# Ledger of designs, part 16: peptides against a protein of PDB entry 1LOE

Target 1, 181 residues: chain A of PDB entry 1LOE
Amino acid sequence: TETTSFSITKFGPDQQNLIFQGDGYTTKERLTLTKAVRNTVGRALYSSPIHIWDSKTGNVANFVTSFTFVIDAPNSYNVADGFTFFIAPVDTKPQTGGGYLGVFNSKDYDKTSQTVAVEFDTFYNTAWDPSNGDRHIGIDVNSIKSINTKSWKLQNGKEANVVIAFNAATNVLTVSLTYPN
Target 2, 181 residues: chain A of PDB entry 1LOE as posed
Amino acid sequence: TETTSFSITKFGPDQQNLIFQGDGYTTKERLTLTKAVRNTVGRALYSSPIHIWDSKTGNVANFVTSFTFVIDAPNSYNVADGFTFFIAPVDTKPQTGGGYLGVFNSKDYDKTSQTVAVEFDTFYNTAWDPSNGDRHIGIDVNSIKSINTKSWALQNGKEANVVIAFNAATNVLTVSLTYPN

## One batch from the design tools (peptide; aimed at target 1 R30 G42 T84)

Design b2_p30_6_s1 (made by RFdiffusion4, then SolubleMPNN; its pose is not in this set)
Fold by OpenDDE base, seed 5:
Structure b2_p30_6_s1 (fold): chain B 181 residues (1-181), chain A 30 residues (1-30)
Amino acid sequence: as target 1 above (181 residues)
Amino acid sequence: DGYKRIGFSATSNNSEYSINSVSFSSELTL
């Protein structure tokens, strides 16, 4: 069995096991993907590639990730655009901004993307988001249009806990989000 | 070839998106 694991409890100014892209950076022991400015994209990748699929056996890896996040918006009624945890080709670069969250380029299924993302979407895009307009968690496979979504109530400025787990045997991805405080 | 990179991505017009901590583990049976 091939295993990969890492943990970062405090993000340092010289975090050597991260690849920063766009405007992503570390400050005050946190990973700041974007500042509260217009038309920006920020990303960070774990530097070591993860062996997700074995071509000889066809097996796919199980994985679990947990993280904490904060969204800090000047106006709680207008929060744009969102963030993702994603899995992409090793040479991945920032993609389309705005509602595409820097991860995708289309609302149509595009197998060449080879990207899976869990989105935490705070802004309603009428072309692909759930019609109720709720902020939501979404599972995105090769498209910004989620294959499944769940409404989520943002607590502006508060820390949320997330757990994402994938079971290869069942092909099921689970996501949980809580505000412990 | 079976390898991927994992990470976080955000876009903004007016909001700060930050990660305070992260852990990850994967298991691939050969």
Scores: peptide ipSAE 0.829, ipTM 0.977, DockQ to the pose 0.946
OpenDDE base, seeds 1, 2, 3, 4: peptide ipSAE 0.821, 0.779, 0.810, 0.717; ipTM 0.975, 0.969, 0.974, 0.952

Design b2_p30_6_s2 (made by RFdiffusion4, then SolubleMPNN; its pose is not in this set)
Fold by OpenDDE base, seed 5:
Structure b2_p30_6_s2 (fold): chain B 181 residues (1-181), chain A 30 residues (1-30)
Amino acid sequence: as target 1 above (181 residues)
Amino acid sequence: DGKKRIGFSATSNNSEYRVVSFSFSSTLNL
């Protein structure tokens, strides 16, 4: 078994193991993905590529990813746009902003995207989001239109703990979000 | 070749909308 691990417990000013894209940056020991501008797209990638499948054997990796995040929105009504964890090609660059979360370019399935994301979506886009209009967690495969969603009650300004696990044997991705404080 | 990168993305159309992270870890077993 090939095991790869990393742990970032704070984001320093010289965070060597991150690739910053768009408006992403670090300050006050936090990764900040949005700037104080009207329209912003910010991303950060772990600098080392991860080996998610073996081309020789076809084996697919199991993984567990944990992180924390805060969304601090100016009001509680349909605030744009959201946050996402994603897995993408090694040369990935920022994609379409706004409701596409900087990760996708279409609501139509596009296998060339080769991107999987877990979205934490605070803005209802009528063209692809669940019709109930709820803020939601979504699993996105090669499209901003989620293959599965669950309503999510944002605790504005509070730190969320997230655990994402993938079981290769069952081909199941699990997402857990809690507000511990 | 089985290689990918993982990370975070956030977008906003409001200058007051803030998205931050305080920690990030992962373990992969192939």
Scores: peptide ipSAE 0.816, ipTM 0.975, DockQ to the pose 0.555
OpenDDE base, seeds 1, 2, 3, 4: peptide ipSAE 0.809, 0.806, 0.793, 0.813; ipTM 0.974, 0.974, 0.972, 0.975

Design b2_p30_6_s3 (made by RFdiffusion4, then SolubleMPNN; its pose is not in this set)
Fold by OpenDDE base, seed 5:
Structure b2_p30_6_s3 (fold): chain B 181 residues (1-181), chain A 30 residues (1-30)
Amino acid sequence: as target 1 above (181 residues)
Amino acid sequence: DGKKRIGFSATSNNSEISVVSVSFSSTLNL
């Protein structure tokens, strides 16, 4: 069995196991992906590639990730655009900004993207988001248009605890989000 | 070759989006 694991509880100024892209950087022991300015795209990748599937057997990895993120907007009404955990080709670079979350370029399925993402979307894009206009968690496979979504109530400025687990045997991806008191 | 990179991405026009902590574990049967 090939096992890969890492944990970062405090992000240092020279976090060597991260690749920073766009506006992403570390400050005050946090990974800051965006600042409160217009048209920002920030990303960070774990530096070591993860072996997701084995070409010999076709086996797919099981994985679990837990993280805490914060969206700090000037108010709770006007919040754009969102946050994403993603899995992409090793040479991945920032993609389209805004509603594409820096991860995708199209609402149409594009197998060449080879990207899976869990989005925490705060802004309604009419062309692809759920018609109810709710902020939502989405599972994205090769498209910004989610294959599944769940309404999510943003608590502005609060820490959200997320757990994402993938079970290869069942092909089930589970996402949970909580706001601890 | 079955290898990918994992990470975080965020876009914004008005918000500071940050990650406080992260852990990750994967297991692949060979």
Scores: peptide ipSAE 0.829, ipTM 0.977, DockQ to the pose 0.957
OpenDDE base, seeds 1, 2, 3, 4: peptide ipSAE 0.825, 0.825, 0.828, 0.823; ipTM 0.976, 0.976, 0.977, 0.976

Design b2_p30_6_s4 (made by RFdiffusion4, then SolubleMPNN; its pose is not in this set)
Fold by OpenDDE base, seed 3:
Formats: structure tokens, C-alpha cells, sequence
Structure b2_p30_6_s4 (fold): chain B 181 residues (1-181), chain A 30 residues (1-30)
């Protein structure tokens, strides 16, 4: 079995196992993807590629990721846009357009993107988001238009704990989010 | 082929989005 694992509990100023893109950076021992300014895109990638699929066997990796995030907006009624945990080609680059969360560039399914994302979407985009307008968690496969979503109530400025697990045998991606405090 | 990078991506017009901690593990049967 080929395994990959890492853990970062304090993000250093020169975190060598991360590739920073756009406005992403570390400060105060945290990974800051965006500041509260207009038209900002920030990303950070784990520097080592992950072996997700084996061409010889066709096997797909099981994986689990856990993280704690904070979204802090001055006005809890207007929070844009959100973020993703994503899996993309090794040469992935930030994408433009706020609603695309820096990952995608179309609501149309595009297999060439080879990208899967779990979105934590705080802004309603009429063209592709669930019609109820709720902030939501979404599973995105090669499109910003999620294949599945669930409403999520943002607690502005509070830490949220997330666990994302993928079971290759069942082809099921599980997402959990809790606010412990 | 078969390799990807994982990470976080965010866009904002008015929100500070940060990650406090992260862990990841994967297992690929060969």
C-alpha cells in the first residue's frame, strides 16, 4: 500500500511543504487564503503530489482530510465567496471569477479540468447554486455546479471542523462539518 | 498520470478565509 500523510497545526512563514498561489499566505501561524478585500483569490497546495489512481490496477486511493477553518466577514449577511478543498492536476493554477472559488471556470461539466472539490460556498450564484439561496456545502466534479449540496449555516468568525473522507470501494465522498464552540 | 495535488482555494470580496490546521492521509492499494 502506498501511503501519504501530513499534518500542519502551525503554519510557518516559510511553510516549505506548501505551494502558495494568488494571495494565499501564512500569518499568525494560520494559512490565510483571502483577506477581506475585493477580487481576491488565494490558494495553497500541498507540495507533494498525491497518488490518487493506479493505472495498473485501476485502484483509487482512500483518503481522509481534516481541517479547521474560519470565515470572518464584517457583515454576516453579505459573505462572499467561500472556499474549497480540492484535488486537481499537479500543474493546477488559480482560476478567475469569484463565484468559481478559484478552482473552476464553468458551470458546464468539463472532464478536462480533472478537478474535484468540496466547496464551502457562502455566496449565492443564481446560475448554478441551489435555488434556495442557502449557504451550502457542495461536491463539485469538473464543474462549479455541484453534483450534490447541503445547506450549511455559517457561524461568522468561528472555527469550523471539517472531515472529508473518500471510500474508493464505495465511491462515496463524505463531508462533515461541526462548530465545536 | 494518477497523481494530483490537493489544497485549498478561496475567493473573496469581503471575507477573510483561513485554515487553522490540516491533516491528510491517503492509502492506495497496489
Amino acid sequence: as target 1 above (181 residues)
Amino acid sequence: DGYKRIGFSATSNNSEISIKSVSFSSELKL
Scores: peptide ipSAE 0.830, ipTM 0.977, DockQ to the pose 0.941
OpenDDE base, seeds 1, 2, 4, 5: peptide ipSAE 0.821, 0.824, 0.821, 0.825; ipTM 0.976, 0.976, 0.976, 0.976

Design b2_p30_7 (made by RFdiffusion4)
Pose (drawn by RFdiffusion4):
Structure b2_p30_7 (pose): chain A 181 residues (1-181), chain P 30 residues (1-30)
Amino acid sequence: as target 2 above (181 residues)
Amino acid sequence: TDGYYRIGFSATSDNASYQVVNWSFSSTLS
């Protein structure tokens, strides 16, 4: 049995248990992944590796993560590219920016990726996004093309609370985001 | 090492700020 847990309710200026990649930094008690600036990537990883599954027993971990996040755009119309919570190898480095969200490099399945991410996507990329053109939440496994999506109406500048849970018994990954009110 | 992974956040932007206000995580491998 192994458990890993943590909580950070207010980020400080020297959050030594995070690894920052790209433009990721902490400011005014928040974890800032990108400032409202063009063509940039920011990533932050919890510093400890987490044992998600075991090859000797074949057991897989149950887990829950929750966080509040804010997307603050200049207006409700010109908003790119989005935000992901991801599970990747211990040595993960930033991948392609733009619509690939710093996490993937291709529309096609890439076995060497070894990452699954839940995306909160605010820009329709004709090549792979749901053709309805809506902003959405997606589950991505080794590809930027989501295996499943749900339209989501962004509330600019507002706090969204999200819970992502994985039940090892069913292999169900559930994602909930709620806007207050 | 097999079975060990890392979690995190990623964002890209042309014009929007992406911030995490709070964060918690818990995992159990039995």

Design b2_p30_7_s1 (made by RFdiffusion4, then SolubleMPNN; from b2_p30_7, 12 letters changed)
Fold by OpenDDE base, seed 1:
Structure b2_p30_7_s1 (fold): chain B 181 residues (1-181), chain A 30 residues (1-30)
Amino acid sequence: as target 1 above (181 residues)
Amino acid sequence: KEGYKRIGFSATSNSSAYSIVSVSYSSTLS
């Protein structure tokens, strides 16, 4: 059995186990993916590649990740665009900005992407987002158009706790989000 | 590397800041 585990409770100015891309960097012990600036993309990858699939046996890894995030929107009526937790090829680079969240390039299924993401989407894109216009959590497989979504209510400037778990035996990905009191 | 991926976070902005406060991760491959 191969196990990979890590934990970062405070992000330092020289966080050597992260690869920063675009405008992502650390500030005040947090990972700042973006500032509230137009047309920006920020990413950070865990530096060590994760063995998630055994090509010989076909076995797929189980995983669980927990994280706390904050969204700070100077204008509470204009919150764009969103962020993801994602799994991508080892040599992944920032992709299309805006509604594509720096992770995808198309709403059409593209197997060459080899990317899975859990999106926390705060901006309604009419071309692919749920028609109710709600901010939502989405599961994205090789496309920015989610295979499943769930509405959530943003609390501006508040810490949200997320748990994402994948069960390889059932092929089920679960996502939970809570705002603690 | 076949069977390997990288994990991480990505955000885009026109008007908002997105930050991660803490993270933990664990995976097991049999």
Scores: peptide ipSAE 0.822, ipTM 0.972, DockQ to the pose 0.946
OpenDDE base, seeds 2, 3, 4, 5: peptide ipSAE 0.755, 0.681, 0.747, 0.733; ipTM 0.960, 0.926, 0.960, 0.947

Design b2_p30_7_s2 (made by RFdiffusion4, then SolubleMPNN; from b2_p30_7, 13 letters changed)
Fold by OpenDDE base, seed 5:
Structure b2_p30_7_s2 (fold): chain B 181 residues (1-181), chain A 30 residues (1-30)
Amino acid sequence: as target 1 above (181 residues)
Amino acid sequence: AEGYKRIGFSATSNSSAYEIVSVSFSSVLK
């Protein structure tokens, strides 16, 4: 059995177990993926690769992640573009910006992406987002076009608590989001 | 390596800041 676990409650200025990409950085003990600046991409990866599946046994890992995020939008009516928790190839680099959230390059299924993401999408992209135009949580598999979405009401500047769990036996990914305040 | 991935967060912005306050993660591969 292989296990991996980590916890970061205060992000340090030189967080050794993170790989920062694009404009991602730490400040005031938080991980700042982006500032409210036009045309930016910011990412951070846990430095240690995670053994997700065993080629010999075919077993797939169970995992749980919990995190708290804040979205700060100077203009509550213009909140772009979004963020993801994602799982990608070990050598992953920032991908297409804007509505692709720095994680994907296509709305069409592309197995070569080898990427799964849970998106917290705050901007409506006509070409792939749910037609109701709502801000939403989405599960993305090898495409920015989600396989499943759920409307979500953004509370600007407030902390949201998220739990993402994957059960390998059932092949079910669950996502919960709550605003405690 | 095959079977290994990296996890993380990614955001894009034109008009908003995206921050992670805290994170925990655990995985078990049997």
Scores: peptide ipSAE 0.825, ipTM 0.972, DockQ to the pose 0.957
OpenDDE base, seeds 1, 2, 3, 4: peptide ipSAE 0.822, 0.766, 0.818, 0.822; ipTM 0.971, 0.961, 0.971, 0.972

Design b2_p30_7_s3 (made by RFdiffusion4, then SolubleMPNN; from b2_p30_7, 12 letters changed)
Fold by OpenDDE base, seed 5:
Structure b2_p30_7_s3 (fold): chain B 181 residues (1-181), chain A 30 residues (1-30)
Amino acid sequence: as target 1 above (181 residues)
Amino acid sequence: KEGYKRIGFSATSNNSRYEIVSVSFSSVLK
């Protein structure tokens, strides 16, 4: 059995177990993926690769991640574009910005992406987002067009708690989001 | 690396700040 675990409760100015990409950085003990500016992409990767599946046995890892995020927008009407928790090839680099969230390049299924993401999408893109226009959580497999979505109400400037769990036996990924206050 | 991936966070912005306050992760491969 192979296990991997880590925890970061306060992000330091020189967080050595993270790889920062694009405009991502740490400040005030938080990971700031993006500032409130136009046309920016920010990412951070855990530096150690994760053994997700065994090519010899075919076994797939179970995993759980918990995190707290904050979105600060100038107003609740226009909040762009969104963020993801994602799993990608070890040499992954920032991808297309805007509605592609820096993780994908297409709304069409692209096997070569080898990327799974849970998106927290705050901006409606007509070409692929749910037609109701709601901000939403989505599960993305090799495409920015989610295989499943659920509406979510943003509380601007407040902390949200997320739990993402994957059960390899059932092949089910579970996402929960709560605002504790 | 066969069977290996990296995990992380990604955000894009035109007008909004996206921050992670804390994170924990655990995986078990049998």
Scores: peptide ipSAE 0.837, ipTM 0.975, DockQ to the pose 0.964
OpenDDE base, seeds 1, 2, 3, 4: peptide ipSAE 0.789, 0.778, 0.789, 0.779; ipTM 0.967, 0.965, 0.967, 0.965

Design b2_p30_7_s4 (made by RFdiffusion4, then SolubleMPNN; from b2_p30_7, 13 letters changed)
Fold by OpenDDE base, seed 1:
Parts: sequence; C-alpha cells; structure tokens
Structure b2_p30_7_s4 (fold): chain B 181 residues (1-181), chain A 30 residues (1-30)
Amino acid sequence: as target 1 above (181 residues)
Amino acid sequence: AEGYKRIGFSATSNSSEYSIVSVSYSSVLS
C-alpha cells in the first residue's frame, strides 16, 4: 500500500513543496493563482509526483482532497474565467488560457491530454458550457467540455469549502462545495 | 513515471483574483 498525504494551511513566501507556473505565487499566506488583470494564467503544482495507478495490477488510487478558495471580483458582473483542481502528467505545463483555464486546449476529447480537472467555472463560454449560462462546477476528462456539471452560486470575496473524493472501486468522483455562515 | 501524476490548481483571469486559502490531500494505492 502506498499512501501520499500533505496539508498546507498557510502558504509561505518560499513554499518549497509547490511548483509555481505562470503568474501563480503566494501572498498574504494564500496561494494566489491570478490577480484581477487581463489575460493571465497562474498555476501551482504539488512538487512530489503522486502514484495514482499501478500499471501491473491495474489498481487505481482512492483520494480525498479538501480546500478553501476565495474569488475576488472587482466587478461582480464580470467574473472570468475560473479555476480548477487538476491531475495531469508529471511534466505538465500551462495550457490554453481564457475559458480553457490553463489546463486544456480543446473542447474535443483528447486522450493525449491525460488530464482530469474539477472546474469552478465563473464565465459562460457558449461553445461548450451548459446552456443555462450558470456558473458551475464541472468534471473535465481530457476536454474543457465537462462530462457533468452542477450550477453553483458565487459569493464574491467569501471563503468556500470544497471536498473532492474519488472512489476507485466505483469509479465515482464526488464534489461538494459549501459557504460556511 | 508511469502511473504517476502531479496535482495542483490552475486559474485564468480577465477580471478576477482566484486564491487558495488552504489545502489537504490524501491518496491510497493498494
């Protein structure tokens, strides 16, 4: 049995267990993926690769992650573009910006991406997002076009708590989001 | 690196700041 775990409750100015990409950095003890400026991509990876699949046995890891995020939008009517928790190849680099969230390059399924993401999408892209135009949580497998989505109401500037769990036996990924009082 | 991945967060912006306050992670591969 292989177990991997980590916890970061305060992000320091020299966070050695993160790999920063694009404009991602730490400030005020938070991981700031992007500032409220145009055409930016920011990412951060946990520095240690995670063993999630055994090629010999075919076993896949179970995992649970929890995190707290904040979205600060100076204009509450213009909140773009979104962020993800993602799992990607070890040598992953920032991908297409804008609606692709720096994680994907196509709305078409591309197995070479080898990337799974849970998106917290705050901007409606007519080409692939749910037609109701709602801000939403999405599960993305090798494509920015989600295999499943659920509407979510953004509370600007408030902390949201997220839990993502994957059960390998059932192949079910669960996502929960709450705004504590 | 077969069977290994990296996990993380990614955001894009035209008008908004996206920040992570805290994170925990645990995985078990049997």
Scores: peptide ipSAE 0.810, ipTM 0.970, DockQ to the pose 0.949
OpenDDE base, seeds 2, 3, 4, 5: peptide ipSAE 0.753, 0.797, 0.678, 0.768; ipTM 0.959, 0.968, 0.930, 0.964

Design b2_p30_8_s1 (made by RFdiffusion4, then SolubleMPNN; its pose is not in this set)
Fold by OpenDDE base, seed 4:
Structure b2_p30_8_s1 (fold): chain B 181 residues (1-181), chain A 30 residues (1-30)
Amino acid sequence: as target 1 above (181 residues)
Amino acid sequence: DGYRRIGFSATSTLNTAYEVVSVSFSSVLS
């Protein structure tokens, strides 16, 4: 078996195991993907590539990730555009901003993207988001248009604990989000 | 091939800060 694991509990000013892209940076021991400004994209990649599948056997890795994130908007009504955990080609670069979350370029399925993302989408885009207009968690495969979504109640300024797990045997990705007291 | 990078991304158009406080990751490829 081949295993890969890492943890970062405090993000340093020169975090060696991250590749910062766009406006992403670290401050106050946190990874700041975006500052409270307009028209910005920020990303950070774990520097070491992850062996997700075996080209010889076709086996796909099981994985689990847990993280805590915070969204700080001016108010609970004006929050945009969103946040993602994603898996992408090794040479991935920031993609389209705004509603595309810096990860995708199309609402149409694009095989060449080779990107899977779990989005925590705080802004309703009529062209592809669930029609109820709710902020939502989405699973995105090669498209910003999620293959599955679930409404999510943002707590502005609060730490959200997320667990994402993938079971290769069942091909099921699970996502949980909680706001602990 | 079977290698990918994992990461986080966020965009802001309404003065919204997106931050990660901590992260852990583990994968097992049999």
Scores: peptide ipSAE 0.846, ipTM 0.980, DockQ to the pose 0.946
OpenDDE base, seeds 1, 2, 3, 5: peptide ipSAE 0.846, 0.839, 0.844, 0.846; ipTM 0.980, 0.979, 0.979, 0.980

Design b2_p30_8_s2 (made by RFdiffusion4, then SolubleMPNN; its pose is not in this set)
Fold by OpenDDE base, seed 4:
Structure b2_p30_8_s2 (fold): chain B 181 residues (1-181), chain A 30 residues (1-30)
Amino acid sequence: as target 1 above (181 residues)
Amino acid sequence: DGKKRIGFSATSTLNTRYDVVSVSFSSTLK
């Protein structure tokens, strides 16, 4: 059995176990993914690769991640574009910005992406987002067009607690988000 | 070989800041 685990409770100015990409940086003990500019893409990868599946046995890892994130928008009615937790090839680089969240390049299924993301999408893109226009949580597999979504009420400036778990036996990914009072 | 990297990503076109406050991760491959 191969186990990988890590935790970061405070992000330091020189966080050695992160690979910063694009505009991602740390400040005030947080990982800040976007710059205060009109167009920005920021990412941070855990530096150590995770063994997600075994090519010899075909076994797939179970995993659980918990994180807390905050969205701070100057205007609660105009919040763009979104935030993701993602799993990608080890050599992954920032992808298309804006509505593609820096993770994907297509709304069509692209197997070559080899990327799975859980999106916390704050901006409605008519070309692929749920037609109700709600901010939403989405599960994205090789496409920015989610395979499943659920409406989510953003609380601007509040800490959201997220748990994402994958059960390999059932092939089910679960996502929970709560705003503690 | 089944190795991936995990991470966070965000984009903004409307001056929105996306912060991660803390994170934990655990995986088990049998």
Scores: peptide ipSAE 0.835, ipTM 0.978, DockQ to the pose 0.924
OpenDDE base, seeds 1, 2, 3, 5: peptide ipSAE 0.834, 0.784, 0.758, 0.832; ipTM 0.978, 0.969, 0.964, 0.978

Design b2_p30_8_s3 (made by RFdiffusion4, then SolubleMPNN; its pose is not in this set)
Fold by OpenDDE base, seed 1:
Structure b2_p30_8_s3 (fold): chain B 181 residues (1-181), chain A 30 residues (1-30)
Amino acid sequence: as target 1 above (181 residues)
Amino acid sequence: DGYKRIGFSATSTLNTAYSIVSVSFSSTLT
């Protein structure tokens, strides 16, 4: 059995177990993926690779992640574009910005991406997002066009708690999001 | 191969700050 576990409750100025990409960095003990500016991409990777799949047996890892995020937008109407928790090749680099969330390059399925993401999408892109225009959680497999989505209501400036769990036996990914009082 | 990296990614085109306050992760491969 191979197990990987980590926890970061306060992000330090020299967080050595993270790889920062684009404009991502730490401020005030938080991981700041983007500042309140235009046309920026920010990412951070856990430095240690995760053994997700055994090529010999075909076994796939179970995993669970919990995190708290905050979105600070100018107002409730102008919020763009979103963020993801993602799983990608070990040498992954920032991808297309804007609606592609720095993770993908196409709405068409691209197996060479080898990337799975849970998106928290705050901006409606007519080319691929659900037609209702709602802000949403999406599960993205090798494409920015989600295989499944669920509407959620953003509370600007408030902390949200997320739990993502993957059960390899059932091949089911679960996502929960709550705003505590 | 069977190894991946995990992380967070965000973009801003409308002066929007995306931040992570805390994170925990656990994976088990049998």
Scores: peptide ipSAE 0.849, ipTM 0.980, DockQ to the pose 0.944
OpenDDE base, seeds 2, 3, 4, 5: peptide ipSAE 0.847, 0.847, 0.846, 0.847; ipTM 0.980, 0.980, 0.980, 0.980

Design b2_p30_8_s4 (made by RFdiffusion4, then SolubleMPNN; its pose is not in this set)
Fold by OpenDDE base, seed 1:
Order: structure tokens, then sequence, then C-alpha cells
Structure b2_p30_8_s4 (fold): chain B 181 residues (1-181), chain A 30 residues (1-30)
């Protein structure tokens, strides 16, 4: 059995187990993906590759991740574009910004992307987002167009607790988000 | 191949700051 585990409760100025991309950086013990500016992309990768698939056996890894994130927008109406947890090729680099969340380049399925993301999408893109216009959680497989979505209500400036789990036996990815009191 | 990297990404076009406070991760491959 191959196991990879890590925990970061405070992000230091020299966080050696992270690879920072775009404008991502650490400040005040937090991972800041974007500053409150326009047209920016920020990413951070865990430095160690994760063995998620065994080519010899075909086995796929189980995983669980928990994290707390914060969105600080000018107001509850002007919020863009979104936040993701993603799994990508080891040499992944920032992709298209804006509504593509720095993770994808197309709404068309592109197997060469080899990327799965859970998006917390705060901006409605009519070309691919759910027609109700709600902010939403989405599961993205090789496309910014989610295979499944669920509406969520952003609480601007508040910490959101997320749990994402993947069960390889059932091929089910679960996502939960709560705003604790 | 069978190896990937995990991470976080965010974009801002409307002066929106996205940040992560803490994270934990565990994977097991049998």
Amino acid sequence: as target 1 above (181 residues)
Amino acid sequence: DGYKRIGFSATSTLNTAYSVVSVSFSSTLN
C-alpha cells in the first residue's frame, strides 16, 4: 500500500512542500491564491506527486481532503471568478484565467487535460454554467463544464469548511461544504 | 501516468481574493 498524507494548518513564508504558480503566495499564515485585483491567476501545488493510479494493477487510489477557504470580494454581487481543488499532471502549469479558473482551457471535453477539479464557482458563465445562474459547486473532468453541480450560497468573508472524498471501489466523489457558526 | 499533483487554483477578475486557511490530504493506493 502506498500512502501519501500531509497537513498544513499554517502556511509559512517558506512553505517548502508547496509549488507556487502564478500569483499564488503565502501571507499572514494563509495561502493567498489571488489578491483583490483584476485578471490574476494563482495556484499552489503540493510538491510531492501523488500516486493515484497503478498502471500494472489498474487500481485507483482512495483519497480524502479537508480544507478551509475564504472568499473576500468587494461585495456579495461582484465576485469572480472562482476557486478550485484540482488534480492534474505532475508538470501542470496555470491554464486559462477568468471563468476557466486557471485549470482548464475549454468547455469541450479534452482528455489530454488529464485534470479533475472541484470548483467553487462564483461567477456565471452562460456558455457552460448551470442556467439558473447560481453560484455552485461543480465536479469538472477534463472540462470547465461540470459533469455535476450543486448550488451554494457564498458567505463573503467567512471561512468555508470543505471535505472531498473519493471512493475508488464505487467511483464516487463526495463534496461537502459548511459554514460553521 | 499514474502520478498527479494536487493543488488549489483561483482566478480574479473582479478584485476578489481567494485564500486557503488550512488543508489536509490523505491518499491510499493498494
Scores: peptide ipSAE 0.844, ipTM 0.979, DockQ to the pose 0.942
OpenDDE base, seeds 2, 3, 4, 5: peptide ipSAE 0.842, 0.841, 0.842, 0.842; ipTM 0.979, 0.978, 0.979, 0.979

